Peptides against a protein of PDB entry 7AL2. Designs and how they scored, part 32

Target 1, 85 residues: chain A of PDB entry 7AL2
Amino acid sequence: YEIMLIRPKTIDDINYVVDQVLEESNPVILDLSFLEKESPANFKLAGEKIKQMRSNYGAEALLLSRCNDKNLIIIAPKGVSLVRK

## One batch from the design tools (peptide; aimed at target 1 L32)

Design b2_p27_4_s4 (made by RFdiffusion4, then SolubleMPNN; from b2_p27_4, 13 letters changed)
Fold by OpenDDE base, seed 3:
Formats: sequence, C-alpha cells, structure tokens
Structure b2_p27_4_s4 (fold): chain B 85 residues (1-85), chain A 27 residues (1-27)
Amino acid sequence: as target 1 above (85 residues)
Amino acid sequence: MKKDEEEREKYSKEPFNAEEELKEIAD
C-alpha cells in the first residue's frame, strides 16, 4: 500500500481521503489546519466522515500533532494496524 | 516533569474527536 499525505482544502479533497481509505486501503496522514481555519463547515464534515469510517468500516484515526499551524491526523484502513512500540 | 492533559491527548492512542477539536477552535 501507499501512505497518502494531504492538506485538504475542498470537499473533493475530503472525498479523496475517503476513497483512499475505503477503496484503495491506503493510510492517510491529514493536515486539517486549512479546513479548521477557512471552513468550519467542511472541518465538521471531515470529522463526520472520519467517524463514519471508524464506526462502519473498521478504520482507525489518531491525532498525531496539534498546534497553531498543524492539525495532523492519521487514518488507517481496516487491515493496517497502528502500533506503538 | 509530568505531561499536562493536552500533551497526553496529543500523543495518546485515543481516537480523533472532531467535536472536541471544533470546540477548541471556538474558544
């Protein structure tokens, strides 16, 4: 698989993330800082889709970093485990 | 030193919480 990195800016970008996780089974590292600052509505939408992927498709979602300039989240599809050692 | 709650949340394995993030933005 591939690990995708994206700072989504549009609904199309959010849907791209969903496709990568559910259809391609690729982990995605997201920076949600743009949506957080520029579109609270799309930020909320992104969160809802993450919840759906977790609840319905066995995805995992973990906050990696949070600061003024970054809101980094990793989403792992079913079959890819996030492990800390 | 002890990590504060924010640091623990930042590096914990607890799942992303969209509602909490939105709440922090509003404050």
Scores: peptide ipSAE 0.036, ipTM 0.531, DockQ to the pose 0.053
OpenDDE base, seeds 1, 2, 4, 5: peptide ipSAE 0.025, 0.034, 0.035, 0.030; ipTM 0.503, 0.530, 0.530, 0.548

Design b2_p27_5_s1 (made by RFdiffusion4, then SolubleMPNN; its pose is not in this set)
Fold by OpenDDE base, seed 4:
Structure b2_p27_5_s1 (fold): chain B 85 residues (1-85), chain A 27 residues (1-27)
Amino acid sequence: as target 1 above (85 residues)
Amino acid sequence: EEEEAEEEEKKHEEEVEEEIKKLLGLE
């Protein structure tokens, strides 16, 4: 599989993430800093999509880093285990 | 005081992190 890295800016980008996780079974590292700063509505939407993937499809998600200029989250499809040591 | 400002900034970042965790359902 591939590991995707993306900083979503639009709804289309959010849907692309969903497709990568659910259809392509690729883990995605997300930087949500753009949405957090520029679009509270799309930031909330991204969160709802992540919740849906976790609840309905067995995806796993972890917050990797949060600071002033970064909001990094990894979302992994079912079958890829995320382990924090 | 510089230490108080650093502690306040750290507290603010922790609050934002907790809000993000709630938004993502990671709590």
Scores: peptide ipSAE 0.485, ipTM 0.824, DockQ to the pose 0.030
OpenDDE base, seeds 1, 2, 3, 5: peptide ipSAE 0.484, 0.484, 0.481, 0.485; ipTM 0.823, 0.824, 0.822, 0.824

Design b2_p27_5_s2 (made by RFdiffusion4, then SolubleMPNN; its pose is not in this set)
Fold by OpenDDE base, seed 1:
Structure b2_p27_5_s2 (fold): chain B 85 residues (1-85), chain A 27 residues (1-27)
Amino acid sequence: as target 1 above (85 residues)
Amino acid sequence: EEEEERRKKEEKEKEVEEEIKKLLGLE
């Protein structure tokens, strides 16, 4: 599999993330800082999509870092374990 | 004063982090 890195700016980008995780079975590292700053609605949407992937498809997610200039999340499909040590 | 200001900023950053975790369902 591949590990994707994306800083989503649009709904299409959010849907791309969903496709990568659920259809391609690729982990995705997200920077949500753009949506957090520029689009509260799309930021909320991204959060709902992450919740849905976790609840319905066995995806895992971790917050990697939050600060003024970044909001890094990793999402992994079912079968890829995320471990914090 | 600087130490208190730094503490206050750190507390606020942690509060924001917790709000993000709730919003993203990362609890």
Scores: peptide ipSAE 0.175, ipTM 0.591, DockQ to the pose 0.030
OpenDDE base, seeds 2, 3, 4, 5: peptide ipSAE 0.172, 0.167, 0.167, 0.171; ipTM 0.587, 0.581, 0.580, 0.587; seeds 4, 5 fail the geometry check

Design b2_p27_5_s4 (made by RFdiffusion4, then SolubleMPNN; its pose is not in this set)
Fold by OpenDDE base, seed 1:
Structure b2_p27_5_s4 (fold): chain B 85 residues (1-85), chain A 27 residues (1-27)
Amino acid sequence: as target 1 above (85 residues)
Amino acid sequence: KEKEEEEKKKKYEEEVEEEIKKLLGLE
């Protein structure tokens, strides 16, 4: 598999993330800082999509970094284990 | 006022933190 890195800016980007995780079975490293700052609605949407992937498809999510300019999260599809040491 | 903008910013930051916790399943 591949590991995708994306800083989503649009709904299309959010749907791209969903496609990568659920259809391609690729982990995705997300920077949500753009949505957080520029579109509260799309930020909420991204969160809802992540929750849905976790609840319904066995995806896992882990916060990597949270600061003023970064909101980094990794999402892994079912079958890829995220381990924090 | 500058105070009102600061309060709005603080409120938004709190909302964002709660949303992050929810999406990560930390609650």
Scores: peptide ipSAE 0.105, ipTM 0.575, DockQ to the pose 0.033
OpenDDE base, seeds 2, 3, 4, 5: peptide ipSAE 0.097, 0.091, 0.086, 0.079; ipTM 0.570, 0.562, 0.561, 0.518

Design b2_p27_6 (made by RFdiffusion4)
Pose (drawn by RFdiffusion4):
Structure b2_p27_6 (pose): chain A 85 residues (1-85), chain P 27 residues (1-27)
Amino acid sequence: as target 1 above (85 residues)
Amino acid sequence: TPPFISNEELEEAIINNDFTSIDERLE
């Protein structure tokens, strides 16, 4: 499989992440810092999509890093386990 | 060991744009 890296800026990028996790079953490492400071509406929308994916599709989501200009999240689809060691 | 931030707690923080409790734990 592939791990996709993205910093979403638009709704199309949010739909891109939904499709990678749900259709391609690829994990996505995404930086939500652009949406957080540029479009609070799309940041809330991106979070809602991540809640729906976990709740209905068994995706795991993990915060990897949070600092000025970075909010790094990993989304693993059902079938890729995030194993804490 | 870093705190473990994942799933429901993280989603609610993103949706509410409120990371205060997570930021405190990370510090």

Design b2_p27_6_s1 (made by RFdiffusion4, then SolubleMPNN; from b2_p27_6, 14 letters changed)
Fold by OpenDDE base, seed 3:
Structure b2_p27_6_s1 (fold): chain B 85 residues (1-85), chain A 27 residues (1-27)
Amino acid sequence: as target 1 above (85 residues)
Amino acid sequence: SPPLIEGDKLEDALINQDFSEIDKLLS
């Protein structure tokens, strides 16, 4: 698998994340800070889709860092385990 | 892509755990 890195800015970017997790089975490290600041509607949309991937498809989502200029999250598809040592 | 549904806010529904100690490796 590949690990994808993205800072989404559009709905198409959000759907790209969904496709990477569900169809390609690739983990995604994403920065949601642009959507959080610039588009509350698309930020909410991203959250709903991540919730659905967790609830219905066995994905995991973990916060990596949140501060003034970034909101970093990793999403792992079913079959790729995120483990804290 | 699954259809959109109404749900909880991102802060409550999005994240399983906090891995903020990894930030120093990413910055």
Scores: peptide ipSAE 0.027, ipTM 0.569, DockQ to the pose 0.067
OpenDDE base, seeds 1, 2, 4, 5: peptide ipSAE 0.024, 0.025, 0.023, 0.023; ipTM 0.553, 0.548, 0.535, 0.531

Design b2_p27_6_s2 (made by RFdiffusion4, then SolubleMPNN; from b2_p27_6, 13 letters changed)
Fold by OpenDDE base, seed 5:
Structure b2_p27_6_s2 (fold): chain B 85 residues (1-85), chain A 27 residues (1-27)
Amino acid sequence: as target 1 above (85 residues)
Amino acid sequence: EPPIIEGDELIDALINRDFSKIDELLK
């Protein structure tokens, strides 16, 4: 698999994330800071998509960094385990 | 080490920018 890095700005970007996780089985490192600041609606949508991927498809999510200007999350597809050391 | 996000409650707190709840859940 590949690890995708994206700071989504549009709905198309959000759908790209979903496609990468569910169809391509690629982990995605998300920077949600743009949506958080520029589009509350799309920020909410992104969060809902994350919930859906976790609830319905067995994806996992790990919070990598959170501060005023960052919201970094890795989303892993079911076939890729996130492991604590 | 960052925590694994396991529940919808934490995701909801993240998307709602509920900092107190986030800190509570990540404690």
Scores: peptide ipSAE 0.050, ipTM 0.583, DockQ to the pose 0.519
OpenDDE base, seeds 1, 2, 3, 4: peptide ipSAE 0.045, 0.049, 0.039, 0.043; ipTM 0.579, 0.583, 0.568, 0.575; seed 2 fails the geometry check

Design b2_p27_6_s3 (made by RFdiffusion4, then SolubleMPNN; from b2_p27_6, 14 letters changed)
Fold by OpenDDE base, seed 5:
Structure b2_p27_6_s3 (fold): chain B 85 residues (1-85), chain A 27 residues (1-27)
Amino acid sequence: as target 1 above (85 residues)
Amino acid sequence: EPPLIEGDELIDALINRDFSKIDKLLS
């Protein structure tokens, strides 16, 4: 598999994340900082998509970093485990 | 070390920028 890195800016980007996780089974490292600042509605949408992937499709999510200018989350599809040592 | 996001409550706090709740849930 591939690990995708994206800082979503549009709804198309959000849907790209969903496709990567659910269709391609690729983990995605997300930076939500752009949406946080520029589009509260799409920021909320992204969060809802993450919740849906976790709740309905067995995805896992890990908060990597939260600060004023970054909001980094890795989301892993079912079959790719996030392991804490 | 960052935690796994266990439930929707933390995600909700993140997307709503509820920092007090985030800090509580991550502590």
Scores: peptide ipSAE 0.082, ipTM 0.634, DockQ to the pose 0.526
OpenDDE base, seeds 1, 2, 3, 4: peptide ipSAE 0.081, 0.067, 0.064, 0.072; ipTM 0.632, 0.625, 0.616, 0.626; seed 2 fails the geometry check

Design b2_p27_6_s4 (made by RFdiffusion4, then SolubleMPNN; from b2_p27_6, 13 letters changed)
Fold by OpenDDE base, seed 1:
Structure b2_p27_6_s4 (fold): chain B 85 residues (1-85), chain A 27 residues (1-27)
Amino acid sequence: as target 1 above (85 residues)
Amino acid sequence: SPPLIEGDELEEALINQDYSEIDKKLA
């Protein structure tokens, strides 16, 4: 698999994340800071999509970094396990 | 413009429950 990196800016970017996790089975490291600052509506949408992937498709999500200019999250598809050492 | 959404509230819902301790350290 590949690990995808993205800072979503549009609804199309949000859907890209969904496709990568659910259809391509690729982990995604995404920065939600743009949506959080520039589009609260799309930020909420992104959150709902992530919740749905976790609840319905066995995806896992982990916060990597949260500060004033970054909101980094990794989302792993069902076939890829996130393990803390 | 749309209303402000609290990031901390959403982040708690985004992560796995097993990683709640890590989330607290990062937030």
Scores: peptide ipSAE 0.025, ipTM 0.500, DockQ to the pose 0.080
OpenDDE base, seeds 2, 3, 4, 5: peptide ipSAE 0.023, 0.022, 0.025, 0.025; ipTM 0.528, 0.525, 0.532, 0.512; seed 4 fails the geometry check

Design b2_p27_7 (made by RFdiffusion4)
Pose (drawn by RFdiffusion4):
Structure b2_p27_7 (pose): chain A 85 residues (1-85), chain P 27 residues (1-27)
Amino acid sequence: as target 1 above (85 residues)
Amino acid sequence: EKSGEIHIYDPDAEDALPYFEEVIEEL
């Protein structure tokens, strides 16, 4: 499989992440810092999509890093386990 | 079907779901 890296800027990038996790079953490492400071509406929308994926499709989501200009999240689809060690 | 593991060694990594629930409530 592949792990996709993205900093979403538009709704199309949000739909891109939904499709990678749900259709391609690829984990996505995404930086939500652009949406957070540029479009609070799309940041909320991105979070809603992550809640739906976990609730209905068994995706795991993990906060990896949070600092000025960075909000790094990993989304693993059902079938890729995030194993804390 | 695709499968595998990603090992997390960062003790400071946190579950993201409570974070997004809070964000959804506040915005």

Design b2_p27_7_s1 (made by RFdiffusion4, then SolubleMPNN; from b2_p27_7, 10 letters changed)
Fold by OpenDDE base, seed 4:
Structure b2_p27_7_s1 (fold): chain B 85 residues (1-85), chain A 27 residues (1-27)
Amino acid sequence: as target 1 above (85 residues)
Amino acid sequence: SVSGEIIITDPNAEDAMPYFDELIKKL
């Protein structure tokens, strides 16, 4: 698998994340800081998509860092486990 | 099929969903 890093700015970017996780089975590191600041509607949409991937497809989602300039979340497809050690 | 592990060693990492739900309420 590949690990994708994206700071989404548009709905197309959000859909790209969904495709990477569900179709390509690639983990995605998301920086949601742009959407949180610039588009509450698309931020909510991104959250809904993450919840759907978790609930319906067994994805995992972990908050890595929350600070002024970054909201980092890693999303892993079902076949790639996030393991705490 | 895809398989593997990503190791998380940062003790501050946590489940994203509780945080997301709370943040969405504020937006």
Scores: peptide ipSAE 0.554, ipTM 0.846, DockQ to the pose 0.815
OpenDDE base, seeds 1, 2, 3, 5: peptide ipSAE 0.554, 0.551, 0.552, 0.552; ipTM 0.847, 0.847, 0.845, 0.845

Design b2_p27_7_s2 (made by RFdiffusion4, then SolubleMPNN; from b2_p27_7, 10 letters changed)
Fold by OpenDDE base, seed 2:
Structure b2_p27_7_s2 (fold): chain B 85 residues (1-85), chain A 27 residues (1-27)
Amino acid sequence: as target 1 above (85 residues)
Amino acid sequence: SVSGEIYITDPNAKDAMPYFDKVIKEL
């Protein structure tokens, strides 16, 4: 698999993340700092999409780091496990 | 199909959903 890194800014970017996780089975590292600051509506949408991927498709999502300019989330598709060591 | 493991060794990594729920409530 490939690991994608994206800082989404638009709905198209959010849908790209969904496609990578669900269609391509690629983990995605997200920086949500732009949406949180510049588009609360799209931030909420991104959150709902992540919740749906978790609830309906067995995806996992971990918060890696949060600060003013970086909100890093890793999303793993079903089949790629996030394992604590 | 693809399978594998990503190892999380940073103890500060945590479930993302409580973060989302908190921030969404604040926005």
Scores: peptide ipSAE 0.636, ipTM 0.888, DockQ to the pose 0.829
OpenDDE base, seeds 1, 3, 4, 5: peptide ipSAE 0.635, 0.635, 0.636, 0.635; ipTM 0.888, 0.888, 0.887, 0.888

Design b2_p27_7_s3 (made by RFdiffusion4, then SolubleMPNN; from b2_p27_7, 10 letters changed)
Fold by OpenDDE base, seed 2:
Structure b2_p27_7_s3 (fold): chain B 85 residues (1-85), chain A 27 residues (1-27)
Amino acid sequence: as target 1 above (85 residues)
Amino acid sequence: MVSGEIIITNPEAEDAIPYFDKLIEEL
């Protein structure tokens, strides 16, 4: 697998994340800072998609960091486990 | 078949779902 990094700005970017996790089985590091600041609606949409991937497809989602300029989440597809050490 | 582990060493890392639920309430 590959690890993707994206800072989504549009719905197309959100769908890209979903495709990477569910279809390509690639983990995604997601910076939601743009959506959080510029589009609360799309921020909520991104959150719902992440919850759906967890609930329905066995994905894992971990908040890595939230600070002034970053909101980083890693989403792992089924088969790739996130292990905290 | 996909398999593997990603090691997270950031001590501040936490489950993203409760985080989203909290933030959505505030938006």
Scores: peptide ipSAE 0.554, ipTM 0.845, DockQ to the pose 0.814
OpenDDE base, seeds 1, 3, 4, 5: peptide ipSAE 0.553, 0.554, 0.553, 0.550; ipTM 0.844, 0.845, 0.844, 0.844

Design b2_p27_7_s4 (made by RFdiffusion4, then SolubleMPNN; from b2_p27_7, 9 letters changed)
Fold by OpenDDE base, seed 4:
Structure b2_p27_7_s4 (fold): chain B 85 residues (1-85), chain A 27 residues (1-27)
Amino acid sequence: as target 1 above (85 residues)
Amino acid sequence: AVSGEIIITDPNAEDAMPYFDEVIKKL
């Protein structure tokens, strides 16, 4: 698999994340700092999509770091497990 | 389908859902 890194800014970017996780089975590292600061509506949409991927498709979502520069989350599709060691 | 593991060694990494709920609540 490939690991995608994206800082989404638009609805198209959010849908790209969904496609990568569900259709391509690629983990995605998200920087959500732009949406959180600049687009409350699209931040809420991103959160909704992530919750749906978790609830309906067995995706995992882990917060890696939260600061002004980077709000990093990794989303893993079912079959690629996030394992703590 | 492709399968595997991503190893998380950072003890500060945590479930993402509380973060979303917190931020969405204030937006």
Scores: peptide ipSAE 0.657, ipTM 0.897, DockQ to the pose 0.828
OpenDDE base, seeds 1, 2, 3, 5: peptide ipSAE 0.657, 0.657, 0.654, 0.655; ipTM 0.897, 0.897, 0.896, 0.897

Design b2_p27_8 (made by RFdiffusion4)
Pose (drawn by RFdiffusion4):
Structure b2_p27_8 (pose): chain A 85 residues (1-85), chain P 27 residues (1-27)
Amino acid sequence: as target 1 above (85 residues)
Amino acid sequence: SEELDLSELTNEERYELFINETDNALN
């Protein structure tokens, strides 16, 4: 499989992440810092999509890093386990 | 830049922390 890296800027990038996790079953490492400071509406929308994917489709989501200009999240689909060691 | 320490948080706590930011983004 592939791990996709993205910093979403538009709704199309949010739909891209939904499709990678749900259709391609690829984990996505995404930086939500652009949406957070540029579009609070889309940042809320991106979070809602991640809540739906975990609730209905068994995706795991993990905060990897949070600092000025970075909010790094990993989304693993059902079938890729995030194992804390 | 200072980075938030996540070492003492479970995976669930990290998730809830992130979701809290997204749920309150329009306040």

Design b2_p27_8_s1 (made by RFdiffusion4, then SolubleMPNN; from b2_p27_8, 12 letters changed)
Fold by OpenDDE base, seed 1:
Structure b2_p27_8_s1 (fold): chain B 85 residues (1-85), chain A 27 residues (1-27)
Amino acid sequence: as target 1 above (85 residues)
Amino acid sequence: PEELDLSNLSDEEKYELMMEEAETALD
Protein backbone atom coordinates (compact mmCIF):
# COMPACT_ATOMS: atom_id res chain seq x y z
CA TYR B 1 0.00 0.00 0.00
CA GLU B 2 0.89 3.67 -0.20
CA ILE B 3 0.59 6.35 2.45
CA MET B 4 -1.15 9.40 1.06
CA LEU B 5 -0.48 12.93 2.32
CA ILE B 6 -3.04 15.67 1.83
CA ARG B 7 -4.23 18.98 3.20
CA PRO B 8 -7.79 18.96 1.87
CA LYS B 9 -9.29 22.20 0.65
CA THR B 10 -12.41 21.09 -1.24
CA ILE B 11 -15.15 18.51 -1.16
CA ASP B 12 -13.33 16.73 -3.95
CA ASP B 13 -10.32 16.43 -1.68
CA ILE B 14 -12.48 14.98 1.07
CA ASN B 15 -13.90 12.43 -1.31
CA TYR B 16 -10.39 11.65 -2.48
CA VAL B 17 -9.51 10.76 1.10
CA VAL B 18 -12.53 8.50 1.33
CA ASP B 19 -11.63 6.79 -1.92
CA GLN B 20 -8.04 6.25 -0.84
CA VAL B 21 -9.07 4.68 2.44
CA LEU B 22 -12.03 2.60 1.33
CA GLU B 23 -11.30 1.77 -2.30
CA GLU B 24 -7.52 1.77 -2.46
CA SER B 25 -6.91 0.63 1.12
CA ASN B 26 -4.26 3.30 1.55
CA PRO B 27 -3.64 5.08 4.84
CA VAL B 28 -4.01 8.83 4.65
CA ILE B 29 -2.24 11.45 6.71
CA LEU B 30 -4.27 14.61 6.41
CA ASP B 31 -4.12 18.13 7.77
CA LEU B 32 -7.60 19.49 8.39
CA SER B 33 -6.36 22.95 9.34
CA PHE B 34 -7.41 24.55 6.07
CA LEU B 35 -10.98 23.31 6.27
CA GLU B 36 -11.22 24.13 9.94
CA LYS B 37 -10.27 27.74 9.28
CA GLU B 38 -11.77 28.38 5.87
CA SER B 39 -14.85 26.18 5.59
CA PRO B 40 -16.74 25.13 8.70
CA ALA B 41 -19.24 23.28 6.53
CA ASN B 42 -16.59 21.19 4.80
CA PHE B 43 -14.76 20.65 8.06
CA LYS B 44 -17.96 19.21 9.47
CA LEU B 45 -18.37 17.09 6.36
CA ALA B 46 -14.85 15.74 6.72
CA GLY B 47 -15.57 14.79 10.31
CA GLU B 48 -18.76 13.05 9.28
CA LYS B 49 -16.95 11.10 6.59
CA ILE B 50 -14.24 10.04 9.01
CA LYS B 51 -16.77 8.86 11.56
CA GLN B 52 -18.64 6.98 8.87
CA MET B 53 -15.47 5.25 7.75
CA ARG B 54 -14.78 4.26 11.34
CA SER B 55 -18.30 3.14 12.12
CA ASN B 56 -19.21 1.40 8.89
CA TYR B 57 -15.94 0.21 7.38
CA GLY B 58 -13.63 -0.48 10.28
CA ALA B 59 -11.23 2.36 9.59
CA GLU B 60 -9.10 3.81 12.38
CA ALA B 61 -8.41 7.48 12.88
CA LEU B 62 -5.82 8.93 15.23
CA LEU B 63 -4.93 12.49 16.01
CA LEU B 64 -1.22 13.03 15.42
CA SER B 65 -0.92 16.72 16.20
CA ARG B 66 -3.36 19.39 17.28
CA CYS B 67 -2.08 22.92 17.68
CA ASN B 68 -2.88 26.41 16.50
CA ASP B 69 -1.74 25.83 12.93
CA LYS B 70 -2.18 22.08 12.48
CA ASN B 71 -4.87 19.48 12.73
CA LEU B 72 -3.02 16.36 11.69
CA ILE B 73 -4.81 13.03 11.54
CA ILE B 74 -3.98 9.59 10.22
CA ILE B 75 -6.74 7.42 8.84
CA ALA B 76 -6.01 3.76 8.29
CA PRO B 77 -8.20 1.38 6.33
CA LYS B 78 -9.37 -1.89 7.72
CA GLY B 79 -6.45 -4.26 7.48
CA VAL B 80 -3.80 -1.68 8.30
CA SER B 81 -3.25 -1.47 12.02
CA LEU B 82 -2.22 1.67 13.82
CA VAL B 83 0.00 0.66 16.72
CA ARG B 84 1.21 2.75 19.62
CA LYS B 85 4.61 1.80 21.03
CA PRO A 1 -1.46 10.16 19.46
CA GLU A 2 -5.09 10.00 20.48
CA GLU A 3 -8.21 8.70 18.81
CA LEU A 4 -9.86 11.35 16.69
CA ASP A 5 -11.97 13.59 18.89
CA LEU A 6 -14.83 15.50 17.31
CA SER A 7 -16.03 16.97 20.58
CA ASN A 8 -15.63 20.40 19.02
CA LEU A 9 -18.91 19.80 17.21
CA SER A 10 -22.03 21.27 18.75
CA ASP A 11 -24.49 19.00 20.47
CA GLU A 12 -26.86 19.51 17.57
CA GLU A 13 -24.21 18.54 15.04
CA LYS A 14 -23.33 15.47 17.07
CA TYR A 15 -26.96 14.50 17.24
CA GLU A 16 -27.38 14.86 13.50
CA LEU A 17 -24.31 12.76 12.87
CA MET A 18 -25.45 10.10 15.30
CA MET A 19 -28.83 9.95 13.63
CA GLU A 20 -27.28 9.68 10.20
CA GLU A 21 -25.08 6.83 11.34
CA ALA A 22 -28.02 5.13 12.97
CA GLU A 23 -30.02 5.38 9.79
CA THR A 24 -27.25 3.86 7.72
CA ALA A 25 -26.85 1.09 10.25
CA LEU A 26 -30.51 0.23 9.90
CA ASP A 27 -30.27 -0.03 6.13
Scores: peptide ipSAE 0.023, ipTM 0.545, DockQ to the pose 0.062
OpenDDE base, seeds 2, 3, 4, 5: peptide ipSAE 0.021, 0.022, 0.020, 0.023; ipTM 0.545, 0.483, 0.503, 0.510

Design b2_p27_8_s2 (made by RFdiffusion4, then SolubleMPNN; from b2_p27_8, 9 letters changed)
Fold by OpenDDE base, seed 2:
Structure b2_p27_8_s2 (fold): chain B 85 residues (1-85), chain A 27 residues (1-27)
Amino acid sequence: as target 1 above (85 residues)
Amino acid sequence: VEELDLSSLSDEERYELMMEEAENALN
């Protein structure tokens, strides 16, 4: 698999993340800081889709870094294990 | 494995998502 990196800015970017996780089985490291600052609606949508992927498709999601200018999350598809050492 | 820390979301957004999940579970 490939690890995808993205800082979503649009709904298309959010859907790209979903496609990568569910259809391509690729982990995604995403920075939600842009949406958090610029689009509350799309930020909510992103969170909703992450929750849905976790609840319905066995995806795992982990907050990597949260500070004033970063909101980094990794989403792993079912079959890719996230391990914290 | 630790799940997503929803503290990255606003309190209102987190509440709304929790309520949506609760409603979906009842439907």
Scores: peptide ipSAE 0.024, ipTM 0.544, DockQ to the pose 0.071
OpenDDE base, seeds 1, 3, 4, 5: peptide ipSAE 0.023, 0.022, 0.023, 0.023; ipTM 0.538, 0.531, 0.537, 0.533; seed 4 fails the geometry check

Design b2_p27_8_s3 (made by RFdiffusion4, then SolubleMPNN; from b2_p27_8, 13 letters changed)
Fold by OpenDDE base, seed 4:
Structure b2_p27_8_s3 (fold): chain B 85 residues (1-85), chain A 27 residues (1-27)
Amino acid sequence: as target 1 above (85 residues)
Amino acid sequence: PEELDLSNLSLEEQYELMMSLAETALD
């Protein structure tokens, strides 16, 4: 698998994340800071999609960093374990 | 002490936890 990095800005980007996790089984490290600041509606949509992936498809999602300049989250598809040492 | 498993928390709970830790660090 590949690890995808993206700072989504559009609905298409959000759907891309979903496709990467569910269809390609690729972990995604995403920065939601753009959506959080520029598009509350799409930020909410992204959150709902992440919740759906977690609840319905066994994905894991962890907040990596939350500050003024970034909102980093890792989403791992089912079968890729996130381990904290 | 038991290890904190962040994977069991919602994103909202993770946000709150991180913000709480930040506030504590400033006190």
Scores: peptide ipSAE 0.025, ipTM 0.485, DockQ to the pose 0.087
OpenDDE base, seeds 1, 2, 3, 5: peptide ipSAE 0.024, 0.024, 0.024, 0.023; ipTM 0.482, 0.503, 0.513, 0.517; seed 5 fails the geometry check

Design b2_p27_8_s4 (made by RFdiffusion4, then SolubleMPNN; from b2_p27_8, 11 letters changed)
Fold by OpenDDE base, seed 4:
Structure b2_p27_8_s4 (fold): chain B 85 residues (1-85), chain A 27 residues (1-27)
Amino acid sequence: as target 1 above (85 residues)
Amino acid sequence: VEELDLSSLSAEEQYELMMSLAENALN
């Protein structure tokens, strides 16, 4: 698989993340800082889609870094294990 | 495009929810 990196800015970007995780089985490292600051609606949408992927498809998510200009999360599809050591 | 009810959560509550989900997803 590939690990995708993206800082989503649009709904299309959010859907891209979903497609990568669910359809392509690729982990995604995404920075939600743009949506968090610029689009509360799309930020909420991203959150809901992450919850859906976790609840319904066995995806896992982990916060990697949070600061003033960064909100990094990794989302792993089912079959790719995230392990915190 | 999914329908959203933005009145359900404030921006801060949305942020906190997102962070909580991400931080505790492995538990």
Scores: peptide ipSAE 0.040, ipTM 0.583, DockQ to the pose 0.047
OpenDDE base, seeds 1, 2, 3, 5: peptide ipSAE 0.028, 0.028, 0.052, 0.027; ipTM 0.546, 0.559, 0.575, 0.554; seeds 2, 3 fail the geometry check

## One batch from the design tools (peptide; aimed at target 1 F43 I50 N71)

Design b2_p28_1 (made by RFdiffusion4)
Pose (drawn by RFdiffusion4):
Structure b2_p28_1 (pose): chain A 85 residues (1-85), chain P 28 residues (1-28)
Amino acid sequence: as target 1 above (85 residues)
Amino acid sequence: SEEEKEEEENEEFIDESFEEIMEQFENA
């Protein structure tokens, strides 16, 4: 499989992440810092999509890093386990 | 028993991290 890296800026980028996790079953490492400071509406929308993917499709989501200009999240689809060691 | 304990700790850590992520969206 592939791990996709993205910093979403538009709704199309949000739909891109939904499709990678749900259609391609690829994990996505995404930086939500652009949406957080540029579009609070799309930041809330991106979070709602992550909540739906975990609730209905068994995706795992993990916060990897949070600092000025970075909010790094990993979304693993059902079938890729995030194993804490 | 050891493997079950490690799986439980992993699940709890992932759930706590997810709750922290949800708080960011609620407080946005």

Design b2_p28_1_s1 (made by RFdiffusion4, then SolubleMPNN; from b2_p28_1, 12 letters changed)
Fold by OpenDDE base, seed 4:
Formats: C-alpha cells, sequence, structure tokens
Structure b2_p28_1_s1 (fold): chain B 85 residues (1-85), chain A 28 residues (1-28)
C-alpha cells in the first residue's frame, strides 16, 4: 500500500480521502487545519466520513498532532493496524 | 499473556484517541 498525505480544502478532497481508504486501501495522513479554520461545515463533514469509515468499514483513526499550524490525523483501512506505544 | 495485554492496551489507546478526534469535530 501507499501512504497518502493531504491537506483537504474542498468536499472533493474529502471524498478523495474516502476513496483512498476504502477503494485503494491506503492509509491517509490528513492535515485538517484548513477546513477547521476556513470551512467548519466541511470540517464536520470530514469528521462524519471518518466516523463512517470506522463504524462501517473497520478503519482506524489516530490523532497525531494538534497545534496552530496543523491538525494531523491518520486514517488506516481495515487490515493496516495502527499501534500506539 | 504479555502479548495479549499489550494488544489490549493498544486497542484502548486507539479508542481513547478516537474519542479525542470526536471531540475535535463536536467543538467547532
Amino acid sequence: as target 1 above (85 residues)
Amino acid sequence: SAAEEEEKKNKELIEESFKEIEELFENV
């Protein structure tokens, strides 16, 4: 698999993330800082998509970093295990 | 076993992190 890195700015970018996780089975490292600041509605939409991928498809999500310049979350598809030590 | 306990601990940490993520989206 490949690890995708993206800072989504649009709904299309959010759907791209969903496609990468569910269709391509690629983990995605998301920087959600743009959506959080510029589009709270799309930020919440991203959150709903993450919840759906977790609940319906067995994806896992982990908060990596939260600061002024970045909001990093990794989403892993089923079969790619996230381990926090 | 030690391996089973470590796996359990890891799963709990992943679940706790998800709760933090949910809170991020709820508080905007």
Scores: peptide ipSAE 0.500, ipTM 0.852, DockQ to the pose 0.913
OpenDDE base, seeds 1, 2, 3, 5: peptide ipSAE 0.498, 0.497, 0.496, 0.498; ipTM 0.852, 0.851, 0.850, 0.852

Design b2_p28_1_s2 (made by RFdiffusion4, then SolubleMPNN; from b2_p28_1, 11 letters changed)
Fold by OpenDDE base, seed 3:
Structure b2_p28_1_s2 (fold): chain B 85 residues (1-85), chain A 28 residues (1-28)
Amino acid sequence: as target 1 above (85 residues)
Amino acid sequence: KEEEEEEKKNKELIEKSFEEIEELFKNA
């Protein structure tokens, strides 16, 4: 698999993330700082998609960093284990 | 036994992190 790195700016970017996780089985490292600042609606949408992937498809999400400039989350599809040591 | 405890601990950390993630979107 590939590890995708993306800072979503549009709904299309959010849907791309969903496709990478669910269809391609690729983990995605997300920087949500743009959406959080510039589009509260799309930020909320991203959150809903993350919840849906977790609840319906067995994906896992881990917060990597939270600061003013970065909002980093890794989303792993079912079959790719996230381990915190 | 040890690996099972490590897996359980890891799962707990993952779930706790998700709670933090949910909190980010709650006040959006």
Scores: peptide ipSAE 0.483, ipTM 0.848, DockQ to the pose 0.881
OpenDDE base, seeds 1, 2, 4, 5: peptide ipSAE 0.021, 0.040, 0.461, 0.022; ipTM 0.466, 0.550, 0.835, 0.470

